# Peptides against a protein of PDB entry 8RAJ: the designs that were tried, part 69

Target 1, 54 residues: chain A of PDB entry 8RAJ
Amino acid sequence: LPAENEDPDKAVVDLHRSPPKTKDPDLTPSGIIAKVKAGDMTQETARELLLAMR

## One batch from the design tools (peptide; made by RFdiffusion4, then SolubleMPNN)

Design b2_p28_2_s3
Fold by OpenDDE base, seed 2:
Structure b2_p28_2_s3 (fold): chain B 54 residues (1-54), chain A 28 residues (1-28)
Amino acid sequence: as target 1 above (54 residues)
Amino acid sequence: DEEEELERKRKEEEEQKKLAEEAIEKWS
């Protein structure tokens, strides 16, 4: 089977791509609420985080 | 186009603020 030549051109890590300002979706109010609904965060911890963002 | 993008960002920030306030009240 011919070795699938993985086109090396896709590995151009654009080093000048400003790291997407990963607004850590986990630190947004919607992200925090989603974590509580998923059971990944307690309501108490979520409330404290949301109060600290005021 | 730039004004439309600024309006969209303001609306998103206002929605996030509202969600935070509702969650804080609900979890009081």
Scores: peptide ipSAE 0.502, ipTM 0.839, DockQ to the pose 0.668
Fold by OpenDDE base, seed 1:
Structure b2_p28_2_s3 (fold): chain B 54 residues (1-54), chain A 28 residues (1-28)
Amino acid sequence: as target 1 above (54 residues)
Amino acid sequence: DEEEELERKRKEEEEQKKLAEEAIEKWS
């Protein structure tokens, strides 16, 4: 049976795939709130960061 | 499609802004 060479390696490098905008999830309001909820950030520090984003 | 993506992005930004304002008020 002919081995269908499914060439798996055509990773179509979608050149139009914008580099993953590494939106640092830690610097979004949601990420900051999540860190406070997890106990990884103080409310004071979070408030200061959120105020700086205003 | 581009207009829908722009609208989605605007909505997400507005939601993030609202969450920030609520958190600032709560932690004041």
Scores: peptide ipSAE 0.503, ipTM 0.838, DockQ to the pose 0.661
Fold by OpenDDE base, seed 5:
Structure b2_p28_2_s3 (fold): chain B 54 residues (1-54), chain A 28 residues (1-28)
Amino acid sequence: as target 1 above (54 residues)
Amino acid sequence: DEEEELERKRKEEEEQKKLAEEAIEKWS
């Protein structure tokens, strides 16, 4: 039976790969400000979110 | 260069922090 050399190298989940910080642009200070400017977020909600990011 | 990437990330973080502080003050 041909031993399929399953190259074990594919299973090394590089634990040092910082999870892609999916910088959700919508959750950055710039993204929040942009939402307020677009009318998609209230100033009050934006202020609360920005305060929570400190 | 890793150092250049770290500097870019620091500058971006500082800019985002400044934008947040200005917005918090404006919307207080």
Scores: peptide ipSAE 0.503, ipTM 0.839, DockQ to the pose 0.661
Fold by OpenDDE base, seed 4:
Structure b2_p28_2_s3 (fold): chain B 54 residues (1-54), chain A 28 residues (1-28)
Amino acid sequence: as target 1 above (54 residues)
Amino acid sequence: DEEEELERKRKEEEEQKKLAEEAIEKWS
């Protein structure tokens, strides 16, 4: 049976697509604090992240 | 005005920095 070489659709990674500056609201100080308040992040992890942003 | 937008962004950055410092102090 001829193996149909389905050329994998080269996902044209548009290297020139400026990464969407999706300011992930989750990575802002406000977003981190919100995660702690929601119980989705420990205060220890949040403190470490905030210190790394300084 | 581009200047007003820059001032707004600076103010937002300062507010985020203040929140970060307050949280770091509180969780120390």
Scores: peptide ipSAE 0.504, ipTM 0.840, DockQ to the pose 0.704

Design b2_p28_2_s4
Fold by OpenDDE base, seed 5:
Structure b2_p28_2_s4 (fold): chain B 54 residues (1-54), chain A 28 residues (1-28)
Amino acid sequence: as target 1 above (54 residues)
Amino acid sequence: DEAARRAREEAERRRERELAERAIAEWA
């Protein structure tokens, strides 16, 4: 199965438009923090996403 | 056991909330 390259920008835009009902592990707080630690996401973007999940 | 399943789901939700709050505070 091709790993759908979910464009991280699409995931962020989709989160701003509708909290994804998808059990995407990359969109959990732990997944977001993991992306920041990996250098795949900025702290600013991560903070905004985490605030929107409240 | 449904009670054990619910307890795991609640513990996971709590953990994710605590992680989010720590990250928000650290990156403030």
Scores: peptide ipSAE 0.564, ipTM 0.879, DockQ to the pose 0.642
Fold by OpenDDE base, seed 1:
Structure b2_p28_2_s4 (fold): chain B 54 residues (1-54), chain A 28 residues (1-28)
Amino acid sequence: as target 1 above (54 residues)
Amino acid sequence: DEAARRAREEAERRRERELAERAIAEWA
């Protein structure tokens, strides 16, 4: 049985992968701010998310 | 035009960054 050399290193995270176009408008800075203004998100949570995206 | 598309995408990314920075500063 040929040993399937699962080359585990193929997780080359393409660092040049354009940040996934988060088609989720809710995860964009504008979407996050909109959620805060709508009362659907706290400013604290929004700040943490925005900092994590930086 | 691909150049016009790129310019729009760059302007959008800049606006989103500016909005994020402003929100982080306002909610600090």
Scores: peptide ipSAE 0.566, ipTM 0.881, DockQ to the pose 0.670
Fold by OpenDDE base, seed 2:
Structure b2_p28_2_s4 (fold): chain B 54 residues (1-54), chain A 28 residues (1-28)
Amino acid sequence: as target 1 above (54 residues)
Amino acid sequence: DEAARRAREEAERRRERELAERAIAEWA
């Protein structure tokens, strides 16, 4: 059974990229907030991403 | 069934929006 361990580290969200219309759970507001809580994203970066999604 | 699915998808979109607005306000 391929456990696709999608390494969470591979989603380098380019801050300058338009918020992807992607159903990517890591790029949802909840996913972004989860990354901040995990220490994988800064609050500043997260804020910019969330503002771009607005 | 389809109406229930749509209602869940709308509720999820609303929750995600509310989470975003709270985070933006908290990290302002």
Scores: peptide ipSAE 0.565, ipTM 0.879, DockQ to the pose 0.661
Fold by OpenDDE base, seed 3:
Structure b2_p28_2_s4 (fold): chain B 54 residues (1-54), chain A 28 residues (1-28)
Amino acid sequence: as target 1 above (54 residues)
Amino acid sequence: DEAARRAREEAERRRERELAERAIAEWA
């Protein structure tokens, strides 16, 4: 099964709209920060994701 | 009941926004 490259833009939980029914805890600001602290994400990538959520 | 749910969801969104803003500032 091809890994559906979920467009990172679709994974951005619109914090202004109803939270998507599937709250991926890893896509919240807290989840992103946790990934950086765990070494699973760079600060640069995390900053870009957090900026896109505003 | 519904008003209490909305207030919790708003408080959570506010906390997550404050965390995001802090992280963006720290990683600038």
Scores: peptide ipSAE 0.551, ipTM 0.878, DockQ to the pose 0.662

Design b2_p28_3_s1 (from b2_p28_3, 14 letters changed)
Fold by OpenDDE base, seed 1:
Structure b2_p28_3_s1 (fold): chain B 54 residues (1-54), chain A 28 residues (1-28)
Amino acid sequence: as target 1 above (54 residues)
Amino acid sequence: REEELLRLGEERRRRHPEEVERLRELSE
């Protein structure tokens, strides 16, 4: 078996590559606005949620 | 409902501090 010289730096970069921060798209300002535009969230709920995040 | 919105606000502040800061700057 050819030893895949996986560069130990690549394994360290992959271990220190924070798992792709699951940017909860629903909690971003852009995600909240997108839900309002889609009709999945009321403007009132979006306003209250944005105020609670302030 | 208010408790859930507060919890979601806290979770966002923990996961996305820079994005909460940008919203503060845009609202001043």
Scores: peptide ipSAE 0.116, ipTM 0.691, DockQ to the pose 0.198
Fold by OpenDDE base, seed 2:
Structure b2_p28_3_s1 (fold): chain B 54 residues (1-54), chain A 28 residues (1-28)
Amino acid sequence: as target 1 above (54 residues)
Amino acid sequence: REEELLRLGEERRRRHPEEVERLRELSE
């Protein structure tokens, strides 16, 4: 059975792909509040996210 | 879950420092 040496360096190269400067609207305080209002997020999760951003 | 929320908060601080700073000032 050939041990496919999955080259661990290929996993590192994908992490160095500069995340596109897409303002993830979902990670804005306004986007989080909008998700809560839409019912897509719990108020508790929103509170925890907003606290983690402080 | 808590570790993921912390990571998202850190990423937010890096991408949007001025918005996080305004939220801090409103919370003091």
Scores: peptide ipSAE 0.115, ipTM 0.688, DockQ to the pose 0.196; fails the geometry check
Fold by OpenDDE base, seed 5:
Parts: sequence; structure tokens; C-alpha cells
Structure b2_p28_3_s1 (fold): chain B 54 residues (1-54), chain A 28 residues (1-28)
Amino acid sequence: as target 1 above (54 residues)
Amino acid sequence: REEELLRLGEERRRRHPEEVERLRELSE
């Protein structure tokens, strides 16, 4: 059985690696406007999202 | 739908405070 030398520091660094702050580019005003321009979001949904973000 | 939009709005305010502030300043 190969001893998996899982470096315990690497597992701790992976646990302390703040989950990549998924800057949901889709939740930025610029991302919302880009989705509307692409046809992936309705203008109404974009308005509601932008209002909820004020 | 409204509760989800509120939650997404709060999460955005926490992650992108400066971008929300700029939109507020442009809307006043």
C-alpha cells in the first residue's frame, strides 16, 4: 500500500483556502447588464435584481 | 422569488460594497 504522504499542511492550506470567492460576475451590475444584452436575462429580472442590490 | 432576490442583493452588498456604493451615488 503506497503510504499517501498527503502533506497535512496541504490539507490545512486547502481547508483555509477560502473557497475561491466566486465573484459571481453575474451578480455585478455590469454582469447583469451583460446578461440582458446577451438575451440570457429579462429586463424585468435585471431591474428587480438591481433594485434588491441598492 | 423576492426572498431569493433579497438574499442575492445582500450577498452582493457583502462581496462588492464599493460597486453598490457607486450605484447608490449615481441614483441619488
Scores: peptide ipSAE 0.110, ipTM 0.684, DockQ to the pose 0.232
Fold by OpenDDE base, seed 3:
Structure b2_p28_3_s1 (fold): chain B 54 residues (1-54), chain A 28 residues (1-28)
Amino acid sequence: as target 1 above (54 residues)
Amino acid sequence: REEELLRLGEERRRRHPEEVERLRELSE
């Protein structure tokens, strides 16, 4: 079985990869409006989210 | 549903305090 040379640098970069700062772009007012426009969120849910964020 | 909306609002306030403040100032 060929030992897949897992590049040891990839494993070290993955361990030091700061957890993706999931700035959930979906929680900004602009992200919420974009989800409504895409059909991924109801206008009612968007209104409730925007009110809870004031 | 209300608990989830509250949690999302609190998470936004923690991550983007300046954005929440600007939206408050624009609403006065």
Scores: peptide ipSAE 0.110, ipTM 0.671, DockQ to the pose 0.273

Design b2_p28_3_s2 (from b2_p28_3, 14 letters changed)
Fold by OpenDDE base, seed 5:
Structure b2_p28_3_s2 (fold): chain B 54 residues (1-54), chain A 28 residues (1-28)
Amino acid sequence: as target 1 above (54 residues)
Amino acid sequence: AREELLRIGEERRAAEPEKVKRLLEESA
């Protein structure tokens, strides 16, 4: 297994260059808001997640 | 999903000071 020595620099650059295409549409700010609106996520959890993404 | 977001957030927060440092070094 190639040691995913994901160079933290590369992860950072990718996080800044690619808006995190969180393959999980649920983890985008819009996806989080959509989950809250659907009742699938609490507003508190959404707030924590959105604050962690800042 | 929450743990992965926390991880991404921590990786971003850990990266931010290095990026800021690099940007400050490039701007001096």
Scores: peptide ipSAE 0.082, ipTM 0.526, DockQ to the pose 0.074
Fold by OpenDDE base, seed 3:
Structure b2_p28_3_s2 (fold): chain B 54 residues (1-54), chain A 28 residues (1-28)
Amino acid sequence: as target 1 above (54 residues)
Amino acid sequence: AREELLRIGEERRAAEPEKVKRLLEESA
């Protein structure tokens, strides 16, 4: 069983130390904006995602 | 992608009050 016990503190520290290498380039603020420009994402969804990333 | 970001956002929003609570408890 993958130890899903990623210490939430370690995840927060890793989020502060390394921008999450979201291996998914689509999850970066720049990737979200690129999807909106491409028409692959609604502006409302992008707003929700960008607010969740703050 | 959306579900993963919602999960990360929920995990952060759940961890933030707990972290603030720990910081308040350590400061008291």
Scores: peptide ipSAE 0.076, ipTM 0.519, DockQ to the pose 0.069
Fold by OpenDDE base, seed 4:
Structure b2_p28_3_s2 (fold): chain B 54 residues (1-54), chain A 28 residues (1-28)
Amino acid sequence: as target 1 above (54 residues)
Amino acid sequence: AREELLRIGEERRAAEPEKVKRLLEESA
């Protein structure tokens, strides 16, 4: 039986790159949405910031 | 600030594209 050399270097590119620890919680998409829900940011400003990240 | 937001957005889009999409839809 040919030993299929499963090349173990299929680095599972964990495409789940751990979200960078954003030093500023206020600049995270989740932080922006949390500020809108708290009334600390307008929906328009949040939209502009989120679109700028796209 | 804009360049930092772009970088954060690219990194988050790569990690959680569906979550970013959902947050954009909730903010629209």
Scores: peptide ipSAE 0.080, ipTM 0.589, DockQ to the pose 0.135; fails the geometry check
Fold by OpenDDE base, seed 1:
Structure b2_p28_3_s2 (fold): chain B 54 residues (1-54), chain A 28 residues (1-28)
Amino acid sequence: as target 1 above (54 residues)
Amino acid sequence: AREELLRIGEERRAAEPEKVKRLLEESA
């Protein structure tokens, strides 16, 4: 298995440049807002998550 | 989902000082 030595720097740069596209649609900013609107998530949790994605 | 985002946030937060350190080392 080629250990793609993903240069930890590229992973860090990619982590900084691209919000991790969590393949989970529920973790997108829009998905988080939708969960808050549905009452499935607290505004505080949503704020923490949105700040962590920034 | 929350734990994964917290982990990603912590990984980003841990990676920031390494990036800053590299930028400082590259700028010195």
Scores: peptide ipSAE 0.084, ipTM 0.520, DockQ to the pose 0.070

Design b2_p28_3_s3 (from b2_p28_3, 12 letters changed)
Fold by OpenDDE base, seed 2:
Structure b2_p28_3_s3 (fold): chain B 54 residues (1-54), chain A 28 residues (1-28)
Amino acid sequence: as target 1 above (54 residues)
Amino acid sequence: KEKELLEIGEERRKKEPEKVEELLKKSE
């Protein structure tokens, strides 16, 4: 039975992929806009968060 | 393909501050 050559290089590439720093989707400019559109955030709070990111 | 995914991630990070400034200008 041919041994499955699972390329060991795929495992090494995944280890050097810095885990996507879980940028809280809530703190992204797009996440803030999505919350305002959903009615879960005020425009004023969204402006303050966007100013703090500048 | 892996190099292309890294470039897309870096381009998205560079456009984040410009998108913040565009949104601030639209909120004034």
Scores: peptide ipSAE 0.118, ipTM 0.567, DockQ to the pose 0.054
Fold by OpenDDE base, seed 5:
Structure b2_p28_3_s3 (fold): chain B 54 residues (1-54), chain A 28 residues (1-28)
Amino acid sequence: as target 1 above (54 residues)
Amino acid sequence: KEKELLEIGEERRKKEPEKVEELLKKSE
């Protein structure tokens, strides 16, 4: 009979896993500027997003 | 989706507040 030594230590859900740093570069001040400069965002929408970040 | 965007916005506000102020001043 193969003793399945299921190592129970693989279920340590690392509760210290830092919440996924949502590195959405798209909503950084620098990412907003990059979108405006690329023509993918209006200056008005960029101003509203920056005011909401204040 | 709105709660997640707000949390992302608050975390970014803590890291680059001076950059937001600089950009608002350049947009006036």
Scores: peptide ipSAE 0.113, ipTM 0.655, DockQ to the pose 0.203
Fold by OpenDDE base, seed 3:
Structure b2_p28_3_s3 (fold): chain B 54 residues (1-54), chain A 28 residues (1-28)
Amino acid sequence: as target 1 above (54 residues)
Amino acid sequence: KEKELLEIGEERRKKEPEKVEELLKKSE
């Protein structure tokens, strides 16, 4: 079995590693805001989605 | 190391509902 010499310096779990991509990044509060800012979602639809997450 | 990652993930999940309420309050 090849011992994967995982270089202990590559085991810096980048604490900046983007939170595990929730299977729908678009359904997170941050994803909803990003879509509204991109013009891909209306503010009204964003409000409805945020209300449904409450 | 695994415990710290779980704790960061749980703290982020606890702050998400507060962020939803803050966004709703800004949209009123």
Scores: peptide ipSAE 0.120, ipTM 0.568, DockQ to the pose 0.073
Fold by OpenDDE base, seed 1:
Structure b2_p28_3_s3 (fold): chain B 54 residues (1-54), chain A 28 residues (1-28)
Amino acid sequence: as target 1 above (54 residues)
Amino acid sequence: KEKELLEIGEERRKKEPEKVEELLKKSE
């Protein structure tokens, strides 16, 4: 009888899953600047987001 | 969705603190 040694250790879900490259460029300091420069964000909203990031 | 935005914001705050401070100083 081949004992199927199901090695249960293969369920180490790689917690080093590189944070999804959610290219939300929009929430970087640089992305916030880019939105303000594009006219897609007000300077006030950008300041509030940056203050919340301090 | 709100938790994900906070976590992304906090992770980015740790990586680019100097850029946040430079931007705040330019917005004064």
Scores: peptide ipSAE 0.118, ipTM 0.660, DockQ to the pose 0.162

Design b2_p28_3_s4 (from b2_p28_3, 13 letters changed)
Fold by OpenDDE base, seed 5:
Structure b2_p28_3_s4 (fold): chain B 54 residues (1-54), chain A 28 residues (1-28)
Amino acid sequence: as target 1 above (54 residues)
Amino acid sequence: REAELLAEGARRRAENPEKVEALLKESE
């Protein structure tokens, strides 16, 4: 079955799709809490990051 | 002295998630 209907506009949209901002999973509110619970982040750093997201 | 440092580290780890969760609840 013919491989000839890749819409050229889809290839252009995929090239202009900014790479999904890998929201560093560590910079989500949930990721910050997880790092704090793991002991990989200080409370002060977590507070500063959470306040910067507000 | 070592037991005190371990206890302080444990207190910081125990108090830390509750304060972070409180800050999140105040932000919603």
Scores: peptide ipSAE 0.072, ipTM 0.565, DockQ to the pose 0.040
Fold by OpenDDE base, seed 2:
Structure b2_p28_3_s4 (fold): chain B 54 residues (1-54), chain A 28 residues (1-28)
Amino acid sequence: as target 1 above (54 residues)
Amino acid sequence: REAELLAEGARRRAENPEKVEALLKESE
């Protein structure tokens, strides 16, 4: 059986692959503030979310 | 959706508290 040369460096790179930073712009403090300014989010919900990030 | 936002906020606080605090201060 051909030894599967799974390059051990590829497995290490995949373990260190930071979970895809879902750069959901909506999940950033700036994105939350932008939603409040647009009227798409309440100030109270924004405050709770920002405090949960702080 | 709010629960997902709170979970992501908590994750970001754990991973990079200083950057989140700086972004909060810049946003005040």
Scores: peptide ipSAE 0.064, ipTM 0.603, DockQ to the pose 0.191
Fold by OpenDDE base, seed 3:
Structure b2_p28_3_s4 (fold): chain B 54 residues (1-54), chain A 28 residues (1-28)
Amino acid sequence: as target 1 above (54 residues)
Amino acid sequence: REAELLAEGARRRAENPEKVEALLKESE
């Protein structure tokens, strides 16, 4: 198997790359409420998630 | 995933407390 010469600089750049702040829009109070309004989440699950965030 | 939800929720309350309180009141 050819050892993929993963450029050691690419691995170092990936370690220093701040983890992508993928603000998962679903993890947001506004995203949770938007899912309830869309019918994609129950009001109870939304309440539990919002209270757990409290 | 729950721990990530908690951390992001806590961060958002610290950034926008009034907006989070308004959204919580709409959910009561």
Scores: peptide ipSAE 0.058, ipTM 0.588, DockQ to the pose 0.222; fails the geometry check
Fold by OpenDDE base, seed 1:
Structure b2_p28_3_s4 (fold): chain B 54 residues (1-54), chain A 28 residues (1-28)
Amino acid sequence: as target 1 above (54 residues)
Amino acid sequence: REAELLAEGARRRAENPEKVEALLKESE
């Protein structure tokens, strides 16, 4: 049986990596604009969100 | 239901595409 050299340092780094906060891809400036172009968001809501990010 | 969502999306796009582009240009 091949002894899998599990490098013990790789397992410890993955358990404490806070899951990358899934920044809702829809809450980026580009994502907000994409939603407005799709018609899924109003321009007023997009304006308020973009101003709150400034 | 899908046709109503498409019509609402089209209405929202027609009301002012230029304001969205202006806000984009201010954010660059």
Scores: peptide ipSAE 0.073, ipTM 0.591, DockQ to the pose 0.043

Design b2_p28_4_s1 (from b2_p28_4, 16 letters changed)
Fold by OpenDDE base, seed 5:
Structure b2_p28_4_s1 (fold): chain B 54 residues (1-54), chain A 28 residues (1-28)
Amino acid sequence: as target 1 above (54 residues)
Amino acid sequence: DEVEEELRKMEEEEAERRERERRREEEE
């Protein structure tokens, strides 16, 4: 059987694959604390978000 | 509650930070 030359050009990177929506992950309590530790969020903003989840 | 646990940890870390800061200001 002839080896079907899989055309290497069929790696059409679907440029219409929307970048995974980082759904702003409804920041889990652990995700909020991880952002504070990374310096991406203030302790005050993290406290306000956690208090709103109580 | 996971939220109450993370709030408690942040309040404890903030209290420890303030205590360390006061001790440094008293040693200078």
Scores: peptide ipSAE 0.318, ipTM 0.748, DockQ to the pose 0.363
Fold by OpenDDE base, seed 3:
Structure b2_p28_4_s1 (fold): chain B 54 residues (1-54), chain A 28 residues (1-28)
Amino acid sequence: as target 1 above (54 residues)
Amino acid sequence: DEVEEELRKMEEEEAERRERERRREEEE
C-alpha cells in the first residue's frame, strides 16, 4: 500500500496555542455533582465547595 | 446562577429523602 504522505504542514503543533484552559472539570458545579453521583465525594463536601463558589 | 441551581437541587433531593423515610417509619 502506498504510504500516505501526511502533509507536514498539519503536523506543526502551534507551540504558541495556549493549552485550552481546561477549567479543572473537578471544580465545576457539574463536576462536583458528578463526583457525588459516582460516590467519590460526600454530599456535605459538595455543598461546602458549591457555597465557596457563590 | 449554575451554583445556586445545583445547591437548590441537592437540598430538594435531601428533603424528599427525609420525607420518604419519615413516611415509611409511620407505616411500620
Scores: peptide ipSAE 0.314, ipTM 0.746, DockQ to the pose 0.343
Fold by OpenDDE base, seed 2:
Structure b2_p28_4_s1 (fold): chain B 54 residues (1-54), chain A 28 residues (1-28)
Amino acid sequence: as target 1 above (54 residues)
Amino acid sequence: DEVEEELRKMEEEEAERRERERRREEEE
């Protein structure tokens, strides 16, 4: 099944709500970078997400 | 750390983008 694009905004809203315990493959460092390369996420949002995982 | 490596790559790509933009403004 093509992964239905779970809105990057839901990932951002969920990160503001709880630091992601990496259960979602879309919230891995590599998954975030893949969304930026696809144009589905801004570099700024990706930086905020990665900083929250540090 | 994979997170620190991807952060570093994004900062390098952003710096390269800003350098390319400055070069275009200097060629006009």
Scores: peptide ipSAE 0.310, ipTM 0.745, DockQ to the pose 0.275
Fold by OpenDDE base, seed 1:
Structure b2_p28_4_s1 (fold): chain B 54 residues (1-54), chain A 28 residues (1-28)
Amino acid sequence: as target 1 above (54 residues)
Amino acid sequence: DEVEEELRKMEEEEAERRERERRREEEE
């Protein structure tokens, strides 16, 4: 039987890669405004967050 | 204060948006 060299390129999905520290991007005032400009946050939610930082 | 500056900019943008909306409603 010909040895089928199945190269298992097991992409070692490093299941132990610590989830990239999502430092919850410290919601800096500038980071909040950047999310609004990206469409990832509403202006209303951004206003509420900024008011909570005052 | 960076927070107060970003709040002010958002309030100014919201005021400008309301002015543009009113101007559009007056032209229709």
Scores: peptide ipSAE 0.316, ipTM 0.749, DockQ to the pose 0.368

Design b2_p28_4_s2 (from b2_p28_4, 18 letters changed)
Fold by OpenDDE base, seed 1:
Structure b2_p28_4_s2 (fold): chain B 54 residues (1-54), chain A 28 residues (1-28)
Amino acid sequence: as target 1 above (54 residues)
Amino acid sequence: SAVERELEELRRREEEERRRREERRRRE
């Protein structure tokens, strides 16, 4: 009888697999602020986006 | 929020830079 050492640990769907945080770094509050600091976004546009995320 | 504070700091910095640019233009 082949010992089915199917490691039951390989079937542990890591329930701690955080849903793929599509860290669109551009859509996070910190990413919006980083774009303003880089000069890639206006403060007004950043304010509107941050208010819409609240 | 931490985000609101960082936006307010950015606004304050932009106003200070505008004031410094206006002051330079008045001294030339």
Scores: peptide ipSAE 0.138, ipTM 0.608, DockQ to the pose 0.147
Fold by OpenDDE base, seed 4:
Structure b2_p28_4_s2 (fold): chain B 54 residues (1-54), chain A 28 residues (1-28)
Amino acid sequence: as target 1 above (54 residues)
Amino acid sequence: SAVERELEELRRREEEERRRREERRRRE
């Protein structure tokens, strides 16, 4: 007799587990400023990104 | 914000460097 006791609830992919916020350290306000200081980003692009995060 | 202050400092430094380059070019 096949015991029907595989809980289908263990396959609920927790879609509410926020994907580990890839702390793209590069997309933080501090990371954007660090890129501008390094010369890897323009001040204009940095301003637009920082305004979009506000 | 701390971010706005740091962007203002970066702009000020870039303007100061530009002025120093323009002043050198006027003396040569």
Scores: peptide ipSAE 0.138, ipTM 0.600, DockQ to the pose 0.212
Fold by OpenDDE base, seed 3:
Formats: sequence, structure tokens, C-alpha cells
Structure b2_p28_4_s2 (fold): chain B 54 residues (1-54), chain A 28 residues (1-28)
Amino acid sequence: as target 1 above (54 residues)
Amino acid sequence: SAVERELEELRRREEEERRRREERRRRE
């Protein structure tokens, strides 16, 4: 069977594919901010981690 | 990930500092 040309427009790489949600809530920017608010993380540590995630 | 390793190293350093503070308080 001839391979039907898969329409190249169906390979729209969803450029909005949300980065794989880190299954660990503690590794998200929101999780880091939550730890700082809880007193479980220093503000400087949180800043370094948030910079490393950019 | 690189971020996971950095988090683990930071947690390890904080725990080590806490243990050193507790040990100093027990010797006073």
C-alpha cells in the first residue's frame, strides 16, 4: 500500500506544549515559592533555583 | 535533572548545618 502522505500541517509541533509538568510539585516555580512562604527554604536558595530553571 | 541534584545538595548542606548547631548547643 502506498504510504499516504501524512499532511505536513498535522505535524504542527504544538509550540504551546506545556513543558512536561514536573511530577514533583516541589521542583516547580510555584512549589519553590510555597517552600519559602512555609519557611522550609531560604529566599537566596529559591532565587538560585528559579534562575537555573530559566 | 540538574535542578533535582542542586535541590538534593542544598537539603544535604542545610541538614549538616542543623546537626552542627544542635551538637554545639549540647556541649554548652
Scores: peptide ipSAE 0.141, ipTM 0.626, DockQ to the pose 0.094
Fold by OpenDDE base, seed 5:
Structure b2_p28_4_s2 (fold): chain B 54 residues (1-54), chain A 28 residues (1-28)
Amino acid sequence: as target 1 above (54 residues)
Amino acid sequence: SAVERELEELRRREEEERRRREERRRRE
């Protein structure tokens, strides 16, 4: 029976893959709008944040 | 933009709710 050389190098989880910068979901245009709809943010604060992202 | 349209819709809804509250207070 050929010993299946399980290449142990395929289990190298790239520990150097910088986690995708978790864009704070609260700082996305959609997240800001969702907070305003929920009543957790004022429309003025949302406007300022959305303008700063342009 | 889609964001600007959504902000304008939110403003419109808030103004309509404010007018409804003011009208209710005038009838009480």
Scores: peptide ipSAE 0.132, ipTM 0.603, DockQ to the pose 0.186

